# Peptides against a protein of PDB entry 4Z63: the designs that were tried, part 200

Target 1, 334 residues: chain A of PDB entry 4Z63
Amino acid sequence: LCLGMNDLTGNIPEDLFHLKRLNLLGIQENRLSGSLSREIRNLSSLVRLDVSWNLFSGEIPDVFDELPQLKFFLGQTNGFIGGIPKSLANSPSLNLLNLRNNSLSGRLMLNCTAMIALNSLDLGTNRFNGRLPENLPDCKRLKNVNLARNTFHGQVPESFKNFESLSYFSLSNSSLANISSALGILQHCKNLTTLVLTLNFHGEALPDDSSLHFEKLKVLVVANCRLTGSMPRWLSSSNELQLLDLSWNRLTGAIPSWIGDFKALFYLDLSNNSFTGEIPKSLTKLESLTSRNISVNEPSPDFPFFMKRNESARALQYNQIFGFPPTIELGHNN

## One batch from the design tools (peptide; made by RFdiffusion4, then SolubleMPNN)

Design b2_p22_1_s2 (from b2_p22_1, 14 letters changed)
Fold by OpenDDE base, seed 1:
Structure b2_p22_1_s2 (fold): chain B 334 residues (1-334), chain A 22 residues (1-22)
Amino acid sequence: as target 1 above (334 residues)
Amino acid sequence: GPVSKYFRFDESRYVTTVEPEL
């Protein structure tokens, strides 16, 4: 049953929960309100539940132990409060959980030992507090993680050295500290291709340690951290780099020539820093900008990216990395 | 309709994964 992208209002009719054979319920992008009924428990055949982009409120019902086939739960952009229900945090069937842009709070706790199928987690823009859950690497299939815009004080856990499944990771604006430790840990994530750390590590020094190495890094965003230092030499070894945003920091020195040697780099923003010297000539020969094959579509994070260059304009959403326009931004430097 | 919540910082003027205020 797909009723998404309409103007439906009110609550979900209770009789809908009599549909015992229902595999997919999509009611996203409406104006449905009230609490999400605990009677969802009656949809025992449910595989996909999408209630995203509505006006639901209250706590998410703790009924997921009665939904043994549920693989996809999308509830982003609602007014849900409370924590992750215990049954949801222990779901062995769930592949994707998206509760981004809600009002969920408390300490984030997931039983990763139980959530054996979880591969995508989006809890960005909530009110979770405390520390990052150290046991996330125990979710052995967890590939896509967005925890941005929460209040996870402290540092990236040491346990994330073992986060082998992690490919796409966003921690933007989550009150993190110690960028040196964070990068030192995350470099061990051998499958990491996307790393977003914007609005963290305020005023710290961007480490320039040649021992750091991100082999498969394609997207690195560390903007608006007031970071000091220079362009990090270790980044030059990330040969697959496609998108780099280090804007709105306090980086100094020259833009190194190797920045133009990335064969796949098509989006570069180093604006609003304190870089000096000449623009490397190698930037004028970026292969991706001269001979980009637009038909190439590589895997991207499940969480969206946003860009808003004009404060008066609506921000643009990009669901795929290659959706970004080819860009070189070096403005507002010395 | 649905609205972006808790947009306290201007994270949209650069690449971000935080949904901007509508």
Scores: peptide ipSAE 0.264, ipTM 0.718, DockQ to the pose 0.177; fails the geometry check
Fold by OpenDDE base, seed 3:
Structure b2_p22_1_s2 (fold): chain B 334 residues (1-334), chain A 22 residues (1-22)
Amino acid sequence: as target 1 above (334 residues)
Amino acid sequence: GPVSKYFRFDESRYVTTVEPEL
């Protein structure tokens, strides 16, 4: 049943929840309001539930133990409050959970030992507090994780050294501290290709430890952290780098010539720093900017990237990295 | 200060409980 992208208002008729054979329920992008009915428990054959982009409120009903076939739950952009229901946090069938842009609160807890199929998690822009759940690496299939814009004070857990499945990770604007520890830990995530840490580690020094190594790193975004230091030499070993954004920091020194050695680098933003010296001539020879024949061999993430044209504009959605325009931003430096 | 021009997972495009655009 696909009812998305309409002008539906009110709540879902209760009779709809008696459809025992229903596999797909998509009611996204409407103006449905009220609580999400606990009667969804009656949809025992449900595989996909999309209630995103609505006006739902209240707590998410704790009925997911009665939805043994549920693989996809999309509830982003609603007014849900409370925490993740216990049955949802223990779902062995769930592959994708997207509850971004809600008002969920409390400590984030998932029973990763039970959530054996979870591969995509988006809980960005909520009101979770406390610390990052140290047991996330126990979700052995979890590749895509967005926990941005929550209040996860403290450091990245040491346990994340074992987060082998992690490929796409965003912790932007989550009050994180100790970038040295964070990078030291996350370098052990051997499948990590995308790392977004914007608006954290305020005022800290960007580590230049040559022992750091991110072999598979393609996208690194650490903007607006007021970071001090210089361009990190360890980054030069990330040969697959495609996008680098270190803008709005307090980085100093010269832009190193090895920046131009990245064969796949097509988007570079080092603006609003304190870099000095000359622009490396090697930047003018970036292969990615001279030829559009850049093969981006990256599977599409479940969640897109976004680009803001300016500070006042809404961000534009880009499902693929190669969708971004080739860019070199070096403005507003010394 | 301003956020990065690029971010992952629509981190700052929407505020909490945004009215859906139909």
Scores: peptide ipSAE 0.027, ipTM 0.625, DockQ to the pose 0.059
Fold by OpenDDE base, seed 2:
Structure b2_p22_1_s2 (fold): chain B 334 residues (1-334), chain A 22 residues (1-22)
Amino acid sequence: as target 1 above (334 residues)
Amino acid sequence: GPVSKYFRFDESRYVTTVEPEL
């Protein structure tokens, strides 16, 4: 049953929850309000539930132990409060959980040993506080993680050295500290291809430790951190780099010639730093910008990217990496 | 106005979704 993208208002009629054979319920992008009914527990055959982009409020009902077939729960852009209900945090069937852009709060806790099928988690733009959950690596299939725009004071947990399943990771604007520790830990995530750390580590020094190595890194975004230092030498070994944004820092020194050696690099933003010297000639010969035949069919994070051109609340949204136009931005340097 | 550029994830309840050019 798909009723999304309409102008429906009010609450979901309770009789709808009597459809015990229903596999898919999509009521996204409406104006539905009130609490999400506990009676969703009656939809015992439900595989996909999409209530995103509505006006739901209150706590998410703790009834997910009665939804043994549920694989997809999308509730982004609502007014949900409270925490992740216990039954949801223990769901063995759930593959994807998207509760981005709500008002969820408290300590983020998931029973990862129970959530054996979870591969995508989007809890960005909520009100979670405390520390990053140390047990996230115990979610053995968890590949896509967005925890941006929460308040996770402190450092990246040491346990994340064992986060082997992690491929796409966003911690943008989450009050994190100690970039040296963070990178030192995350380099052990051998499947990590996308790392977004924008608006963290304010005023720290970008580490230039040659022992750091991110083998599979394709997307690195560490913008607006006021980081000091220079272009990190360790980055030169990330041969698959496609997108690099280090804008709005306080990086100094020359832009190294190896920046032009990345065969797949199509988006480079080093603007609003303090780089000096000449533009490397190698940048004018980037293969990704000179070749006409570029494949754009690659896996992408489930969470969207946003480009803000000013301090406004509005931002451009990109749902895939190759949605970004080929770009070399070196403006506002010395 | 001032020219600034930030790459980040969603921090607002209002998002302008533009179909990207490939």
Scores: peptide ipSAE 0.067, ipTM 0.613, DockQ to the pose 0.060
Fold by OpenDDE base, seed 4:
Order: sequence, then C-alpha cells, then structure tokens
Structure b2_p22_1_s2 (fold): chain B 334 residues (1-334), chain A 22 residues (1-22)
Amino acid sequence: as target 1 above (334 residues)
Amino acid sequence: GPVSKYFRFDESRYVTTVEPEL
C-alpha cells in the first residue's frame, strides 16, 4: 500500500493494521500526525515501512520484535522523540534504518551483534548525545553510516579501526574533536570511499602525517572546520580521489602540484582558505576534465549529497556524485 | 557564508519532493 506524496492528515486508520499480508506500507510525504500506532505490530508480514516526511510525534513504538520480516524502516523527517526502541535496536532482519531529522535523544545504542543484516544507518540530525557507539563495527554488514548533526562529543572510537564494512561515513557537525586521531583511526577502514567531516575539529591542525593512507578514498569533505596547516601530503596517495572539499578553513602554503595528478578528480574546492603562491599548472591536466573516457560513476545506489552555500540557504541535492558539476574553486585565498 | 556539504543515503524509491533539514 503506497499512499505517499499526498496531503493526508490525521492518523492512520486502525483498520489498516488488520492487513496481515501487507508487505509494503508507504505513507511518506503527507501530513499524518499523532503517535505512530503500536498496532503496526499486527502487520506481521511487513517488509518495508515508510512513514517519512510526516508530522508523527511521540516515541517510536517498541514492537519490532513482532515484525520479523522488516528490512526497511524509513521514518526520516518526523517529530519522533525518545530513543531507538529496544526491539528495533536488536532487529536481525533490518537492512536499512533511516530516522534522520527527528528529535530522538539520549545515548545512541544499537545491539550490533544482533543486527546482522544492517547495512545502512541514517540517524543524522537528531538529538543524540554522549559518545559515538564503540560497538558499531560489530555490525558486520554496515556499509553506510550517517550520524551527522548530533552531539557526539569527544573523539572517534578506537574500535573503528576494525570497521571493515564501512564505505560511506558522515560525521558532519557532531561536535567531534581530534582530527588527527580520527584520521589515524579511519585510515584502517579499508573499504572507506566517502568521508564527510564538515563542521568538526574547530581550529585544529590538519595532520600532515606521511604515514596516513586512505587507499580507496574517493570523496573527502572537511569543510568549515577552521583547520590550520597545509595541504596534507598523505592525500596524494589516494589515487581514486574524485571529490575534495577543504573550503572554509585556515589552510596555508602552496597548492601542491600533485593535486593535478588525480585522474578521477572532478570536483575541487579549496576556497576560503589562506593558500598562497601560483595556481599549479598541473590542474590543467586533470584527466577527468580533459578526457571523455574517464568514468565518474559511483559504484553505489542513489546516495544524495547536499550542498549549502550558507547556513540559511536551502541545500542543493545531488542524488549521485556525478551530479556535481565539474568544479575547480580556489576563490578567496591570498 | 560558509559552505557546508552533507550526504544521505538512498532513503526511498520514491522521489523526495521537499528538501530535508540538514
């Protein structure tokens, strides 16, 4: 049953929960309000539940132990409060959990040893506090993680050295500290291709440790951190780099010539820093901008990116990285 | 103003008609 993208109001009729054979319930992008009914427990055949973009409030009901077939739970952009229900945090069937842009609070706790099927987690823009959960790497299939816009004070856990499944990771604007430690840990994530750390580590020095190495890094976004230092030499070894945004920092020195050696780099933003010297001529040799034979496709599903030019402006959405226009932005430097 | 970039994952097979909060 798909009723999304309408102007439906009120709550879900109780009789709907008598549909024992229902596999998919999509009521996203409406104006449904009130609490999400506990009676969803009656939908024992449910595989996909999408209640996103509504006006639901209250706590998410703790009934997911009665939904043994549930693989997809989409509840982003609602008014849910409280924590992640225990049964949801222990779901062995769940593949994707998206509760972005709610008012969930407390410490983030997931029983990763039980969540054997979880591969995508989006809890961005909530009110979670405390530290990042150290046991996330125990979710052995967890590939996509967005925890941006929460209040995860402190540092990236050491346990993330063992986060082998991690491919896409966003921790933007989560009050994180110690970028040196973070990068030192995350370099051990051998499958990591996308790393977004914008609005963290305020005023810290971007490490230039030559021992750092991100083998599969394609997207690195560390914008608006007021980072000091220079272009990090360790980044030159990330041969698969496609998108680099280090804008709105306090980086100094010259833009190194090796920046033009990245065969797949098509988006470069170093604007609003304190770089000096000449623009490297090697930038004119970027193969992604000069050759039609360079593939810019991401081997992933539709993972939209958002770009904001300022804090008050509406973000631009890009469903795929190749949707970004080829860009070299070096403005507002010395 | 400062530039901020975020990303989210594939949330639904349906098109999102409004921009989410970041």
Scores: peptide ipSAE 0.033, ipTM 0.596, DockQ to the pose 0.049

Design b2_p22_1_s3 (from b2_p22_1, 9 letters changed)
Fold by OpenDDE base, seed 1:
Structure b2_p22_1_s3 (fold): chain B 334 residues (1-334), chain A 22 residues (1-22)
Amino acid sequence: as target 1 above (334 residues)
Amino acid sequence: SPVDKYWRLDSSRYITTVEPEL
């Protein structure tokens, strides 16, 4: 049953939950309100539940132990409060959990040893507090993780050096500290291609440790951290780099010539820093901008990116990295 | 829907994954 993208209001009719053979319930992008009924437990054949972009409130019902076939739960952009229900945090069937842009709170706890199928987790823009869950690497299939805009004080857990499944990771604006430790840990994530750390590490020094290496890094966004230092030499070894945003920091020194050697780099924002010297001539020869021969259909994070241009404009949403226009932004430097 | 209280306070142009105010 797909009723998404309408103007439906009110609650879900209780009789809908008598549909025992229903595999897919999509009621996203409506004006449905009230609590999400616990009677969803009656939909024992449910594989996909999409209630995103509604006006649901209250706690998410703890009935997911009665949904043994549920693979996809999308509830982003609602008013849900409380924590992740225990049955949801222990779901062995769940592949994707998207509850971004809600009002969920408390400590984030997931039983990763039970969540054997989880490959995508989006809990960005909630009210979770405490530390990052140290056991996330125990979710052995977890590729996509967005935990942006929560209050995960402290550092990236040491255990994340064993997060082999991690490919796409965002922790934007999550009160993280110690960028040196974070990068030192995350470099061990052999499958990591996208790393977004915007609005963290306030005023810290961007490490220039030559021992750091991100082999498969394609997207690095560390904007608006007021980071000091220079363009990190270790980044030059990330030969697959496609997008780099280090804007709104306090980086100094020259823009190195190797920045123009990235064959796949199509988006570069180094604006609002304190870079000096000449613009590298190599930037005029970026292969991606002069002769683009890169597949735009390669895998991308499940979580969206946002670009805000000014105070009055709404942020632009990009669902894939290649949605960004080819860009070289070096403005507001010395 | 919830809004990110910090988004309204930040007019800077940069990439993020934080949900903007609707």
Scores: peptide ipSAE 0.351, ipTM 0.741, DockQ to the pose 0.227
Fold by OpenDDE base, seed 4:
Structure b2_p22_1_s3 (fold): chain B 334 residues (1-334), chain A 22 residues (1-22)
Amino acid sequence: as target 1 above (334 residues)
Amino acid sequence: SPVDKYWRLDSSRYITTVEPEL
């Protein structure tokens, strides 16, 4: 049953929960309100539940132990409060959990040893506090993780050295500290291709340790951190780099010539820093901007990217990394 | 935190994964 993208109001009719054979319930992008009924437990055949972009409130019901086939739960952009229900945090069937842009709070706890099928987690823009859960690497299939815009004070856990499944990771605006430790840990994530750390590490030095290496890094976004230092030499070894945003920092020195050696780099923003010297001529020879067609079918994060084009505009959503236009932005440097 | 303060005041162009809160 798909009723998304309408102007439906009120709550879900109780009789809907009598549909024992229902596999998919999509009621996203409406104005449905009230609590999400615990009677969803009656939908024992449910595989996909999408209640995103509504006005639901209250706590998410703890009934997911009665939904043994549920693979996809999308509840982003609602008014849910409380924590992740125990049954949801222990779901062995769940593949994707998206609860971004809610009011969920407390310590983030997932039983990763039980959540054997979880591959995508989006809890961005909530009110979770404390530290990042150290046991996330125990979610052995967890590939996509967005925990942005929560209050995860402290550092990236050492256990994330063992986060082998991690491919796409965003921690934007989560009050994180110690970028040197974070990068030192995350370099061990051998499948990591996308790393977004915008609005963290306030005023820290961007490490230039030649021992750092991100083999498969394609997307690196570390904007608006007030980072000091220079363009990091270790980044030059990330030969697959496609997008780099280090804007709105306090980086100094020259823009190195190796920045033009990235064959797949199509988006570069180094604006609003303190770079000096000449623009590397190698930037004029970027293959991706001259003749190379980048494949649009490359894997992308499940979470969207956002960017404001001007001060008065609402942030635009980019669902694919290649939705960004080819860009070289070097403005507002000294 | 200082980061949180700047987030609220910053209207600058940069990439993030944080959507406008509703």
Scores: peptide ipSAE 0.353, ipTM 0.747, DockQ to the pose 0.214
Fold by OpenDDE base, seed 5:
Structure b2_p22_1_s3 (fold): chain B 334 residues (1-334), chain A 22 residues (1-22)
Amino acid sequence: as target 1 above (334 residues)
Amino acid sequence: SPVDKYWRLDSSRYITTVEPEL
């Protein structure tokens, strides 16, 4: 049953929960309100539940132990409060959990040992606090992780050295500290292709440690951190780099010539720094902007990107990396 | 935190994964 993208109001009729053979319930993008009924437990055949973009409130019901076939739960952009229900945090069937842009709070806890099928987690823009969950790498299939816009004070856990499944990771605006430690840990994530760390590490020095290496890194965004230092030499070894945003920092020195050696680099923003010297001629020879067509089938994270433009307006959303126009932005430097 | 201040007050253009909070 798919009723998404309408103007439906009120709550879900209780009789709907008698549909024991229902595999898919999509009621996203409506104006449904109230609490999500615990009677969803009666939908024992449910594989996909999408209640995203509504006006739901209250706590998410703790009934997911009665949904053994549930693979997809999408509840982004609602007013849910409380924590992740125990049964949801222990679901062995769940592949994708998206609860971005809610009011969930408390300490983030997932039983990753039980969540053997989880491959995509989006909990961005909530009110979780405390530390990043150290056991997250125990989710052995977890590839896509967005935890942006929460309050995870402290550092990236050492356990994330073992996060082999991690490919797409965003921690934007999560009150993180110690960029040197974070990069030193995350370099061990050998499948990491997308790393977004915008609005963290305020005023720290961007490490220029030649021992750092991100072999498969395609997207690096570390914008608006007020970072000091220079263009990091270790980045030159990330031969697959496609998108780099280091804008709104305090980086100094010359833009190195190796920045133009990235054959797949199509988006470069180094604006609003303190770079000096000449623009490298190698930038005029970027293959991605001259002769090479970028494939639309390139891997992209499940979480969206946003171009922040102003304080109050809704940011422009990009659902794929290649939604960004080819860009070289070097403005507002010395 | 200073970082939170920039989130709320900065009108700068940059990439993030954060949509406006509901």
Scores: peptide ipSAE 0.325, ipTM 0.715, DockQ to the pose 0.216; fails the geometry check
Fold by OpenDDE base, seed 3:
Structure b2_p22_1_s3 (fold): chain B 334 residues (1-334), chain A 22 residues (1-22)
Amino acid sequence: as target 1 above (334 residues)
Amino acid sequence: SPVDKYWRLDSSRYITTVEPEL
């Protein structure tokens, strides 16, 4: 049953929950309000539940133990409060959980040893507090993780060295500290291709440790951190780099010539820093900007990116990295 | 839906994954 993208109001009719053979319920992008009914438990055949972009409120019902076939739960952009229900946090069937842009709170706890199928987690823009859950690497299939815009004080857990499945990771604006430790840990995530750390590590020094290595890194965004230091030499070894945003920091020194050696680099934002010297001539020879030999069908994160173009405009949403226009932004430097 | 008031106040141009105000 797909009723998404309408102007439906009120709550879900109770009779809908009698559809025991229902595999897919999509009611996204409506004006449905009230609590999400506990009677969802009656939809025992449910594989996909999409209630995103509504006006639901209250706590998410703890009924997911009665939904043994549920693979996809999309509830982003609602008014849900409380925590992740225990049954949801223990779901062995769940592949994707998206609850971004809600009002969920408390400590983030997932039973990763039970959540054996979880591959995508989006809990961005909530009210979770405490520390990052140390056991996330126990979710052995977890590839996509967005935890941005929560209050995860402290450092990236040491256990994330073992986060082998991690490919796409965003922790933007999550009150994280110690960028040196974070990068030192995350470099061990050998499948990591996308790393977004914007609005963290305020005023810290960007490490220039040549021992750091991100082999498969394609997207690095560490903007608006007020980071000091210079362009990190370790980044030069990330030969597959496609997008780099280090804007709105306090980085100094020259823009190194090796920045033009990235054959796939099509988006570069180093604006609003304190870089000096000349623009490297190698930037004018970026192959990606001349011929755009970038594979259009490369995997991207499940979470969207946002960019505000100007002070008055709303942020633009980009669902794919390749949606960004080819860009070299070096403005507002010394 | 929850409104992220910080996006209204943020005049900076940079990439993030924070949901804008809708």
Scores: peptide ipSAE 0.323, ipTM 0.737, DockQ to the pose 0.224

